Peptides against a protein of PDB entry 5FRP. Designs and how they scored, part 17

Target 1, 225 residues: chain A of PDB entry 5FRP
Amino acid sequence: VEWTESIPQIIATREDISKELNQALAKTFIDSDPRVRRTSVMIFNKVPVTEIWKNITNKAIYTSLLHLAREKHKEVRELCINTMAKFYSNSLNEIERTYQNKEIWEIIDTIPSTLYNLYYINDLNINEQVDSVIFEYLLPFEPDNDKRVHRLLTVLSHFDKKAFTSFFAFNARQIKISFAISKYIDFSKFLNNQESMSSSQGPIVMNKYNQTLQWLASGLSDSTK

## One batch from the design tools (peptide; made by RFdiffusion4, then SolubleMPNN)

Design b1_p10_2_s2 (from b1_p10_2, 6 letters changed)
Fold by OpenDDE base, seed 5:
Structure b1_p10_2_s2 (fold): chain B 225 residues (1-225), chain A 10 residues (1-10)
Amino acid sequence: as target 1 above (225 residues)
Amino acid sequence: ELKELFNKLS
């Protein structure tokens, strides 16, 4: 009897603690110290997605996470981009949509748009990272056609106009890159043959090879930056 | 503080 009587108080206490923790955590995402912001983002990487959804109930935390994708501090931004993409994917896989979590899902569903909108910054490093997280987390390879289509439709269903534009541009770019790589390989094979190099076509192919390489390289970020 | 929060969420 005494134990049962204590349960409501325990539940109430836990709720209060949770609320306080959420409020405190929300503040850390907007802290002036990038180390604090970084650590806050890392919570989403270190804690299982199911526990995150259970314990982090303050919408402001999720909104703040998404805002950090445009963080000026490079390390925090890069971490955030990876984190939010992974979190999105994990959420789709592990979290059911309910009435209770609807408001959080409304925020999480904007992650794909948030990421695709980063292409408008026109930064090669950011573009490369966004490319990577798209292939790794947003639209990973899925051999099952129905699952693949479902994922694609889910991602696109919450796109804003700018995200759609970026999506189409991205796909077009990938096709061009693929074609360029194919040409690069063909030219390389040709140039590796001594007889071919000595032919009248040798210089022509060499020029095309160089142009192809230059084009491919122009789309790559500098790893030293 | 962040470590403490992390531990509480973990």
Scores: peptide ipSAE 0.046, ipTM 0.795, DockQ to the pose 0.016
Fold by OpenDDE base, seed 4:
Structure b1_p10_2_s2 (fold): chain B 225 residues (1-225), chain A 10 residues (1-10)
Amino acid sequence: as target 1 above (225 residues)
Amino acid sequence: ELKELFNKLS
């Protein structure tokens, strides 16, 4: 009986401690020191998604995480982009939508839109990273058609107009890249044949090869920067 | 402080 009577007090105390912890954590995401912000983001990478949802109940933390995607500090931004994409995917896979977590889901559901909106920054490094996380976390390869379609619909269901525009532009770019790669391969095969290379078409194909290569390269970031 | 927070959440 005494144990049962102590349970409400323990729960209340734990809730209070949890609230204070959440408030303290929320402040770390907006700290002036990039190292602090980085460490805060890493919590989402190191702690299981189920435990994050259980223990982090302050919506401001999630909102702040999303804001760091536009962080000026490159390392923090890059970490945040990867983290939020992965967290989104893990949440979709492992967290059930309930009445209690609805407000958090409303924020998490904006992650795809947040990521696609990064294309408007017009930074090649950011674009490459967003491309990567889309294929890895947002729209991963899924052999099950129903799961794949459901994921796609889920991702698109919360898009703003800008995100949709970016989505279509992304897809169009991917088609162009695919075509260019195919041409690159064809030209390479042609140029690897000595007879073909010595033909009247040799110089023409070489020029097309170089143009294709230049076009492909122009879409890639400098790995040294 | 962040390390402590992390340890409390893990």
Scores: peptide ipSAE 0.047, ipTM 0.798, DockQ to the pose 0.016
Fold by OpenDDE base, seed 2:
Structure b1_p10_2_s2 (fold): chain B 225 residues (1-225), chain A 10 residues (1-10)
Amino acid sequence: as target 1 above (225 residues)
Amino acid sequence: ELKELFNKLS
């Protein structure tokens, strides 16, 4: 009987501790030291998604995480972009939508739009990273047609107007890249044949090869920067 | 402090 009477008090105490922890964690995401911010983001990578949703209930933490996608500190920004994309994917796969977590889902559902809006920064390194996380986490390869379509519709259902524009531009670019790679291969095969290279078409194909290569290279970030 | 917080959440 005494044990049962203590349970409400224990639950109340645990809730209070949880609230204090959430408040403390929320402050770390806006700390002036980038090392502190980095460590805070790493919690989302090291703790299972189910435990994150259970223990992190302060909305400010999630909004702050999303804000760090535009962080000036490169390492923190890059970590944040990967983290939020992965967290989104894991949440879709493992977290049920309930009345209790509705407010958090409203924030998490904006992650795809947040990521696609990063293309407007016009930074090649950011663009490359966003391209990567789209294929890895947002719209991964899925052989099941129904699952693939459902994921796509889920991602698009919360897009803002700018995100839609970026989405269409991204897809158009992918088609162009695919075509360019195909042509690059064809030109390479032609130029590797001595008879073809010595023909009247040799110089013409060489020029097209160089143009194609230059175009492909221009879309890549400088690995030295 | 952050390490302790992480351990509590894990």
Scores: peptide ipSAE 0.044, ipTM 0.787, DockQ to the pose 0.016
Fold by OpenDDE base, seed 3:
Structure b1_p10_2_s2 (fold): chain B 225 residues (1-225), chain A 10 residues (1-10)
Amino acid sequence: as target 1 above (225 residues)
Amino acid sequence: ELKELFNKLS
C-alpha cells in the first residue's frame, strides 16, 4: 500500500526531470559553441526515434533543429541536414499521428520544405547534400507503388511555394543529368572503338565528350574546398 | 552536462 502511494510522486518526479531535461536541451541548441550544438544534434542520431518522441516534448528543440540547417558552421549544418532528413523518414515509418503529438508533427512535417528551400542558397556543397538526403530519406526508392505515391504525397502536402519550385527544378535537373550521363556513355563507347576514333567523326565526338564531361563536372562540388 | 543528458535520453 505504501509503495503504491509513492508511485504518483515517482511519476511526478520523472515528469519534472523530463521537463528540466527538455529545458536544458533546448538551451544547448542555441549555444554559442558549435561543439555544443553538434552534440545536441547528435542526440537525434544516437537515440531511437520512438524515445525521442517520447522524451523530447519541447517544441523549441525541434524548431531549433530545423534552424540549424542554415547554420554557418559547416560541420554542424551538414550534420543537421542529414539528421533532420533521417529523423523525418524514421518518424514517418515509426511514429503514429495522435492528438497528443500533433503539434510536434506540425513542425516535423515542415522538414521537406526546409530542405528543399536550401537550394535557394545556391551552394554546390549544400545542393549535393540535399540531393543525397532526398534520395536516401525523403523520397527513397520504394518498389510498392502505393507506398511510393503515398510518401510522395506526404512530402508534397506540406510544401510552401518555394519548395514546390525547387522540387520541379530538382526533377528537371535530374532528367538533364541522366541525359548527359547517357551521352557520356555513348561518346565513351564510340571513342573506345579504334575504327570510330580514326574516322572523320573522331575529333567531333571527342570534343562533345569533353564538353559533356565538363558539364557533368561543373555540377559537382570540390570535396577539398 | 551534455553527456549526462545524453545518458538520460539513451
Scores: peptide ipSAE 0.041, ipTM 0.777, DockQ to the pose 0.016; fails the geometry check

Design b1_p10_2_s3 (from b1_p10_2, 6 letters changed)
Fold by OpenDDE base, seed 3:
Structure b1_p10_2_s3 (fold): chain B 225 residues (1-225), chain A 10 residues (1-10)
Amino acid sequence: as target 1 above (225 residues)
Amino acid sequence: DLSKLFNELS
């Protein structure tokens, strides 16, 4: 753990990280101790993306990072999902595609597919996290139309069949959620008016309001778990 | 094992 914690400082200070350091780092990602694995993932959060690409050249490290998205340890998994999504976005924004880094890009380009495939686990906590990282890192709001379309095409270009299916399901769910929220707002406005609430429609709208709330709540993870 | 490796690289 202490050794792995020192790696970000070493990467920041040394231009030539030795082959031996890369090999040692690769081993930490598959360590039996979840604390070691966690610390290894944190390297990708603490070190600038440009320095990571420059100094971490062992493809096994990137492959191992992606595998941690499905590990059993919740804290490490959650950290990994956020880290790999952010790393993907930063890489697209800051790293040029060259002949030398082609093999690493082949792995990094699978991150969107890896994340969308997590929906098949059918875990509400994982689903919520994947939803979050999609909006924050994979497909963030972009006012420039050309940039937005280019990002979308880039994300989709490396999807497997399962990822595409999850993508369409996700979008369909978002539309339904949006509609439900709109109705919730409408019902809330109606019920906030005393005259409307006392009308013959009052009880009907109250029932619909409660149903809408229950539906919306059913899609949320339990914060206590 | 990693501690030994760190000492060798430092």
Scores: peptide ipSAE 0.007, ipTM 0.548, DockQ to the pose 0.012
Fold by OpenDDE base, seed 1:
Structure b1_p10_2_s3 (fold): chain B 225 residues (1-225), chain A 10 residues (1-10)
Amino acid sequence: as target 1 above (225 residues)
Amino acid sequence: DLSKLFNELS
């Protein structure tokens, strides 16, 4: 742990990290101690993306980072998911594609697919986190149409079949949620009107309101868990 | 573990 915690400082001070250090760092991602794995992931959060690309040249490190998205240890997994999404976004924005970094880009380009594949775990907490990082890092709001389309195409260009399926399901779900929220608002307005509540439609709308609310709630994770 | 690795590299 202590050794791994020193890595960010080393990367910040050195322009060239030795092969041996890269190899050592690669091993920390598969360490049996979750604290070591956590600290390893934190390197990607503490060091600027440009410095990471410059100094971490062992592809095994990046591959191992992606594998931690399915980590058994909850804290490490959650950290990894956020970290890899952010790292992907930062890389797209700040790192040029060159011949020298091609192999690393081949790995990094799979991050979106890796994240979308997490939906198949069928865990509400994971799903919520993936939803969050998609909106924050993978497909953020972009007012420029060309940039938005370009980002979308970049993300999709490396999808596997399962990721595409998840992508479509995600989008369909978002539409449904939007519709449900709209109906929730309509029903709420209706129910707030006393005359409407006293009408023959009152009980019907109340039922629909409850169903809508239940549906919306069922898609949310328990914040206490 | 990491400590062993450090010792190996030192």
Scores: peptide ipSAE 0.015, ipTM 0.572, DockQ to the pose 0.014
Fold by OpenDDE base, seed 5:
Structure b1_p10_2_s3 (fold): chain B 225 residues (1-225), chain A 10 residues (1-10)
Amino acid sequence: as target 1 above (225 residues)
Amino acid sequence: DLSKLFNELS
């Protein structure tokens, strides 16, 4: 703790101190204590993206961050997934690609693949989290068509084969979910009408409504786990 | 706290 408190004064004065700090920080990402790993991930969440790119120059730190997405410790993994997705988005928006930061960008550009590859774990909680960060950070809603296409192409341009397969599966699933939700709404409106409920179609629509709900619920994670 | 450290450096 005392050593960490002295690091800010050292980085400001000598390039060599920055290297030592980076080396020490790299070790914290692979520490056996999950609390230490969590604290390390929080740096990427609390420090502005521009300052991270400026001060964290050891590529091993970024590589280690990405590895924590497959961490067995649930809290660290969940934090890492959110943090790396947000960091990716912020980096695309705020950091220019230069010759000096090329090696770091090569790692950061793999974040989308890293996230999409998490679907192969076949865990409902992980799937739900990955779905969330895709819509929030990787492919957010953008009304400008050119910007939206550019972002999409940027994300896809660094996909590995597995991520690409997951991408298509994800999109197909989203279309199906959208359709099911639309039907759910239609059935709900029908069932809320007393005249419609008393008709011969009432029991048929009720059955379809229940089937739709069951299908939608089957894709949701258990909130208790 | 490493976060505090980086904030002090900025």
Scores: peptide ipSAE 0.043, ipTM 0.785, DockQ to the pose 0.015; fails the geometry check
Fold by OpenDDE base, seed 2:
Structure b1_p10_2_s3 (fold): chain B 225 residues (1-225), chain A 10 residues (1-10)
Amino acid sequence: as target 1 above (225 residues)
Amino acid sequence: DLSKLFNELS
């Protein structure tokens, strides 16, 4: 009986503690020290996604996480981009949508758009990282067609106009890269044949080979078109 | 401080 009577008080106390913890954690994401911000982001990497959703209820924390993707400190930014992409993927896989977590999902659902919008910064390193996290976390390899389509639709469902533009540009670039690689292989085979190399087409193919290499080396610049 | 927070969340 005494234990039962203490339960409401314990629950109330835990809620208070949780609230205070969330408030304290929210402050760390906006701390002036990059080391503090970095450590805060790492929480999302070290704590299971289910526990994060359970214990981190302050929406400001999630919003702040997303903002760090554009922060000036390179290491924190890079960590944040990887972290938020992974967190998004894990959330889709492990967290059910409920009435209680709706507000948090509204923020999390903007992660893909947030990431695709980073292409407009026009930074080569950021572009490479965004490309990487897209393949690893947002649109991972999925042999099941239904699952793949469902994931794609989920990712796109919250895109803004800019994100859609970046998405199409990304896909177009991938096709071009694939084509360029194929050409590179063909040209290489041609040039490795002595008879072909000595032919009238030899110099022409060599030129195309070099152009293809140059294009491949600079290919990441097309991500914003 | 952050270590404490982490431990509470884990």
Scores: peptide ipSAE 0.040, ipTM 0.798, DockQ to the pose 0.016

Design b1_p10_2_s4 (from b1_p10_2, 6 letters changed)
Fold by OpenDDE base, seed 4:
Structure b1_p10_2_s4 (fold): chain B 225 residues (1-225), chain A 10 residues (1-10)
Amino acid sequence: as target 1 above (225 residues)
Amino acid sequence: DLKEEFNKLS
């Protein structure tokens, strides 16, 4: 743990991290101690993306980072998911694709697929987190149309079949959620009108309102878990 | 099964 905690400073101060250091760092990502794994992931959060790409050249580190998205340890997994999504976004924005970094990019380009594949775990907490990082990092709001389209195409260009399926399912769910929210608003407006509530439609709309709420709530994780 | 894979990797 202590050794891994020192790595961000080393990366920030040194231009050339030895092969041996990279190999040692790679081992920390697969350490049996979750604290070590957590600290390893934090390197990607603490060190600027440009410095990471410059100094971390061992492909195994990046591969191992991606594998931690399926980590059993909840805290490590959650940290990893956020970290890798952010790292992906930052890399797209700040790192030029060159011949020298091609092999690393081949790994990094799989981050979107890795994240979308997490939906198949069928865990509401994971789903919620993946939803969040998609909107925050993978497909963020971009007012420039060309940039937005380019980002979308970039994200999709490395999808496996499962990721595509998940992507479409996600989008379909978003549409349904949007519709449900719209209906919730409509029902709420209706129910807030006393005359409407006292009408024959009152009980019917109340039932639909409750069903809509239940449906919306069913898609949310339990924050107490 | 991705769930099984997740459990294996976890």
Scores: peptide ipSAE 0.011, ipTM 0.482, DockQ to the pose 0.077
Fold by OpenDDE base, seed 3:
Structure b1_p10_2_s4 (fold): chain B 225 residues (1-225), chain A 10 residues (1-10)
Amino acid sequence: as target 1 above (225 residues)
Amino acid sequence: DLKEEFNKLS
C-alpha cells in the first residue's frame, strides 16, 4: 500500500518511468489485498491523463484496470468504474492517436463496451453507477452538434454486440423514465390544486400518482444496501 | 410497459 501511494509523486517528478516500475505497478492491480488494488486505481485519479499515457506503458496495467470493473469488492469496483469512464473521456479529449500509443488505444477504446456490458450483471447499484458515468463521461451533454455526434460515433464504433443491445435497452429505459417523470409532475400539479383534489378525479389521480412514485422508486438503488 | 400502464391512466 505505502509503495503504491508513492507512485503518483514519482510519475509527477520523473520524465521516464522505468520498465521495472511499470512491471511492479502491474502486480499491484492483481494484489490479493483490496486496499492495494484501490490505491492502484487511485493513481489514475491523482495523475494527469497526459502523464499517465506518457509514463504507464505496460498494457497489462490498462487491461487489469478494465477487469476491476467486475471486482467483487464493492468499493474497488465502484472506484474502478468511475475511474475508467473518466479516464476514457479525458483520453479522448487530451490524447492524440499515434503509432506509438496505438496498442494502448486499442484497450482504452473497449472501455465503453466494458461499461455497457455491466448491465448484464443485473445489479441495481451497478446499473445506477453505469447510468451516471454514461451521462457524465461517455456521452456528456455537448451543445455543439458536430462534437456530440462525433463523440457518439466514437463510443459506438468499438461496441461489441452485447454493448449495442445494452445501449438500445438503456435508451429505451431513459424514454420510459422521462415519461414517468412527466406524469409525476402532471399529477403533482393536479393534486396541489385544492379544487382538483376535491373533485371526483382526486382519488383517481392520487392512485396514479402513487403508482408512478412506486415505479420510479423501484428503479432506484437503496443507498443503505 | 409503463406507457401501457399510463395509457390506462390517461
Scores: peptide ipSAE 0.008, ipTM 0.596, DockQ to the pose 0.050; fails the geometry check
Fold by OpenDDE base, seed 5:
Structure b1_p10_2_s4 (fold): chain B 225 residues (1-225), chain A 10 residues (1-10)
Amino acid sequence: as target 1 above (225 residues)
Amino acid sequence: DLKEEFNKLS
């Protein structure tokens, strides 16, 4: 743990990290202690993306980072999912594609697919987190149409078949959620009017309101689990 | 099944 915690400072102070240090760092990502793995993931959050790409040259580190998205330890997994999504976005924004970094990009380009594949676990907490990182890092709102389309195409260009299926399912779900929220608002407005509540439609709208709420709630994770 | 793989890693 302490050794791994020193790595961000080393990367910040040294232009070149030795092969031996890269190999040692790679081992920390597969360490049996979740605290070590956590600290290793945090390197990607503490060090600027440009410095990471410059100094971390061992492919195994990047591959191992992606694998942690599927580990059982909740805290490490959640951290990894956020970290890899952010790192992907930062890399797209700040790192040029060169011949020298091609092999690392081949790994990084699989991050979107890796994230979308997490939906197949069918865990509400994981689904919620993946939803969040998609909107925050993978496909953020971009008012420029060309940039937005370019980002979308970049994300999709390395999808496997399963990721595509998840992508379509995700989008379909988002549309349904949006519609349900709209209905919730409309029903809420209706029910807030005393005259409307006293009408023959009052009980009907109340029932629809409750059904809408139940449907929306069923898609939310329990924060206590 | 990714769920099974996820369960094997614990």
Scores: peptide ipSAE 0.010, ipTM 0.468, DockQ to the pose 0.072; fails the geometry check
Fold by OpenDDE base, seed 1:
Structure b1_p10_2_s4 (fold): chain B 225 residues (1-225), chain A 10 residues (1-10)
Amino acid sequence: as target 1 above (225 residues)
Amino acid sequence: DLKEEFNKLS
């Protein structure tokens, strides 16, 4: 643990990290101690993306990072999901594609697929986290249409079949949620009107309101769990 | 069940 905690500082101070250090770092991602794995993931959060790409050249490190998205330890997994999404976004924004870094990019380009494939676990907490990182890092709001489309195409260009399926399901869900929210608002407005509530439609709308709320709530993770 | 109920809301 202590050794791994020193790595960010080493990367920040050294222009060239030895092959041996890269190999040693690679081992920390598969360590049996979740604290070691956590610390390893934190390297990607503590070190600027440009320095990571410059100094971490062992592809096994990046591959191992992606694998931690499905690890058993909840804290490490959650950290990894956020970290890899952020790292992907930062890489797209700051790292030029060159011949020298091609092999690493081949791994990094699979991050979107890796994340979208987490939906198949069918865990509400994981789903919520993936939703969050998609909107924050993978497909952030971009007012420029060309940039937005370019980002989207970049993300999709490396999707496997399962990721595409998940992507479509995600989008369909968003549309449904949007519709449900709109109906919720309409029903709320209706129910807040005394004349409307006293009408023959009052009980019907109340029922629909409750159903809408239940549906919306069912899609949300329990924050207490 | 909930999905079917929601479809009835449309």
Scores: peptide ipSAE 0.008, ipTM 0.610, DockQ to the pose 0.070

Design b1_p10_3_s1 (from b1_p10_3, 7 letters changed)
Fold by OpenDDE base, seed 4:
Structure b1_p10_3_s1 (fold): chain B 225 residues (1-225), chain A 10 residues (1-10)
Amino acid sequence: as target 1 above (225 residues)
Amino acid sequence: EPLSIFSELS
């Protein structure tokens, strides 16, 4: 753990990282101690993306990072999911695709698929996190049309079949959620009107309102779990 | 050992 914790500083201060160090770092990602794995993931958060790409050249490190998305240890998994999503976004924004880094990009380009495939686990907590990182890092709001389209195409261009299916399912769900929210607003307005509430439609709308809330809530994870 | 760090979801 202590050794791994020192890596960010080393990367930040050195222009080159030895092969041996890369190999040693690669091993930390598969260490039996979740603390070690966590610390190794944190390297990607503590070190600027440009420095990561410059100094971490062992493919196994990146591959192992992606594998941790299905980590048994919840905390490590959650950290990994956030980390890889952010790293992906930062890489797209700051790292030029060159011949030299092509092989690493081939791995990094699979991050979106890796994340979207997590939906098949059917875990509400994971789903919520994946939803979050999609909006924050994978497909963030971008006012520039060209950039937005390019990002989308980049994300989709490396999808496997399952990721595509998940992508469409996600979008369909978002539409449904949007619709439900719209109805929630409508029902709320109706219920806020005393005359409307006193009408024959009052109880009906109240029921629909409750159903809408229940539906919306059912899609959320329990924060206490 | 690497296999042990992954859940059945892997």
Scores: peptide ipSAE 0.009, ipTM 0.485, DockQ to the pose 0.044
Fold by OpenDDE base, seed 3:
Structure b1_p10_3_s1 (fold): chain B 225 residues (1-225), chain A 10 residues (1-10)
Amino acid sequence: as target 1 above (225 residues)
Amino acid sequence: EPLSIFSELS
């Protein structure tokens, strides 16, 4: 743990990292101690993306990072999911595709597929986190239409079949959520009007309001779990 | 030691 914690400082103060250091670092990502794995993932958060690409040349480190998305240790998994999503976005924005880094890009380009495949675990906590990183890092709001489309095509271009299916399911769910929120607002306005509540529709709308809330809540994870 | 991976439910 202590050794791994020193790596960010070493990367920051040196022009390059030795092959031996890369090999040693690769082993920390598969260490039996979750604290070591966590510290290893944190390197990607503490070191600028450009320095990561420059100094971390062992591709096994990147593949191991992606594998931690399905880590049984909750804290490590959650950290990894956020880290890889952010790293993907930063890489797209800051790292040029060259012949020299093509093998690393081949791994990094699978991050969107890796994340979308997490929906098949059918865990509400994981689903919420994946939703969050999609909106924050994978497909963020972009006012420029050309840039937005380009990002979308980039994300989709490396999807496997399951990721595509998950992508369409995700989008369909978002539409349904939007519709439900719209109905929630409509019902709320109705219930806030005395004349409307006094009508024959009052009790009916109250029931629909409660059902809508229950449906919306069912898609949320328990913060205590 | 290899990491334990979540199984897919679908």
Scores: peptide ipSAE 0.009, ipTM 0.509, DockQ to the pose 0.139
Fold by OpenDDE base, seed 2:
Parts: sequence; structure tokens; C-alpha cells
Structure b1_p10_3_s1 (fold): chain B 225 residues (1-225), chain A 10 residues (1-10)
Amino acid sequence: as target 1 above (225 residues)
Amino acid sequence: EPLSIFSELS
């Protein structure tokens, strides 16, 4: 663990770390101890993206990072999912595509598909996390239309069939959520008016309000994957 | 299971 914890400092201070160090680092991602794997993933969070691309040249490290998204240890898996999503976004923003880094980009370009495919595990906690990283890192809010469209096309350009299916299902769910939120607001306004509550529609709206809240609270359970 | 290489280095 201590060895792996020293890696961020080494990467930060040295250009072109040795092949042997890359090979050793690659092994930490498949270490039997979850603490070692966790520390390895944290390297991607502690080191600037530009330095990662410069110094971590063994593609096996990136492949192994992606594989950890489906590992058994919950803490490591969750950390990995957040890390790879953020790393993808940072890479798109800061790393240009060159001949020298094309092999790494071929791996990194599969991150969106890898994440969307996690929906097929059918785990509510994983689903919530994937939802979160989509909005935070993969398809963040972008007021510039051209940039937003370009990002979307980039994300979709490497999707497999399953990822596309998940993508469409996700979007359909978001539309429903938006509608439900709108109704929640309307019902809340109605119920906040004493005259309205005393009307014949009062009990009906109260029931719909409760149903809407329940649906919103358990929105993922209502989704079909 | 793969061998733990660096976990011993606490």
C-alpha cells in the first residue's frame, strides 16, 4: 500500500517514468487486497490528467481500471466508476488526439459504453451512481449548443448496441421524471391553498401528490432496462 | 486469486 501511495508524487516530479514502474503499477490494479486496488484507482484522482497521459503509458493499466467497474468490492467499484467518468471528461477537455496516444484513446473512448452497460447489472445503487456520473461527467450541462452536440456525438460514437439501448431508456425515464416534477409542483401549489384543499378536488389532489412523491422517491424501480 | 504484491507494504 505504501508503495502505491508514493506513485502520485513520483508521477508529479518525474517525466517518463520507467517501463518497470508502469508494469509494477499495472499489477496493483489486480492485487488481491482491495486496499491496494483502491489506492491504485486514487492515482487517477490525485494526478493531473495531463500527467497521467504522459507518464502512464502501459495500456493494461487503463484496461484494468475499466474492469474494476464490475469488481465485487463495493467501495473500490464505486470509486472506480466515479474516477473513470471524471477521467473521461477531463481527457476530452485537456488531451488532444495524436498518433502517439491513439491506443490509449481507443480504450478511453469505451468508457461511456462501459458505464451505460452497468445498467444491465440491475442494481439500484449502481444505477443511481451511473445516473449521477452521466450528468456530472459524461453529458454535463453545457449552454453552448455546438459544444453540447459535439460532446453528445463523441460519447455516442463508440457505443455498442447495449449502450444505445440503455441510453434511450435513460432519456425516456428523464422525460417522465421531468413531467412528474412538474406535477409535483402543481399539486404542491394546490395543496398549499386552503380554499383548494377544502374543495371537492382536495382529497383527489392529495392522493395524486402522494403518488407522485412516491414515484419520484423510487424512480429507478419504475424504469425498464 | 492473484498474489498480493504491494498490500504487505502497508
Scores: peptide ipSAE 0.007, ipTM 0.496, DockQ to the pose 0.017
Fold by OpenDDE base, seed 1:
Structure b1_p10_3_s1 (fold): chain B 225 residues (1-225), chain A 10 residues (1-10)
Amino acid sequence: as target 1 above (225 residues)
Amino acid sequence: EPLSIFSELS
């Protein structure tokens, strides 16, 4: 753990990290101690993306990072999911594609697919986290249409079949959520009107209101779990 | 499961 914690400083102060250090770092991502794995993931958060690309040259480190998205240790997994999404976004924004970094980009380009495939775990907490990182890092709000389309195409260009399926399901769900929220607002307005509540439609709308709330709530994870 | 690298070094 202590050794791994020193890596960010080493990367920041050294232009070239030795092959031996890269190999040693690669081993920390598969260490049996979750604290070691956690610290390893944190390197990607503590070190600027440009320095990571410059100094971390062992592709096994990147592949191992992606594998931690399905790690059994919850804290490490959650950290990894946020880390890889952010790292992907930062890489797209700051790292140019060259012949030298081609092999690393081949791995990094699979991050969106890796994240979308997490939906198949069918865990509400994971789903919410993936939703969050998609909006924050993978497909952030972009007012420029050309840039938005370019980002979308970049994300989709390396999807496997399962990722595409998840992508479409996600978007369909978002539309449905939007519709449900709209109905919630309408029902709320109706229920707030005394005359409307006294009408024959009052009980019907109340039922629909409750169903809408239940549906919306069912899609949310329990923060206590 | 692989052994901890730090455990092996200690």
Scores: peptide ipSAE 0.007, ipTM 0.499, DockQ to the pose 0.017

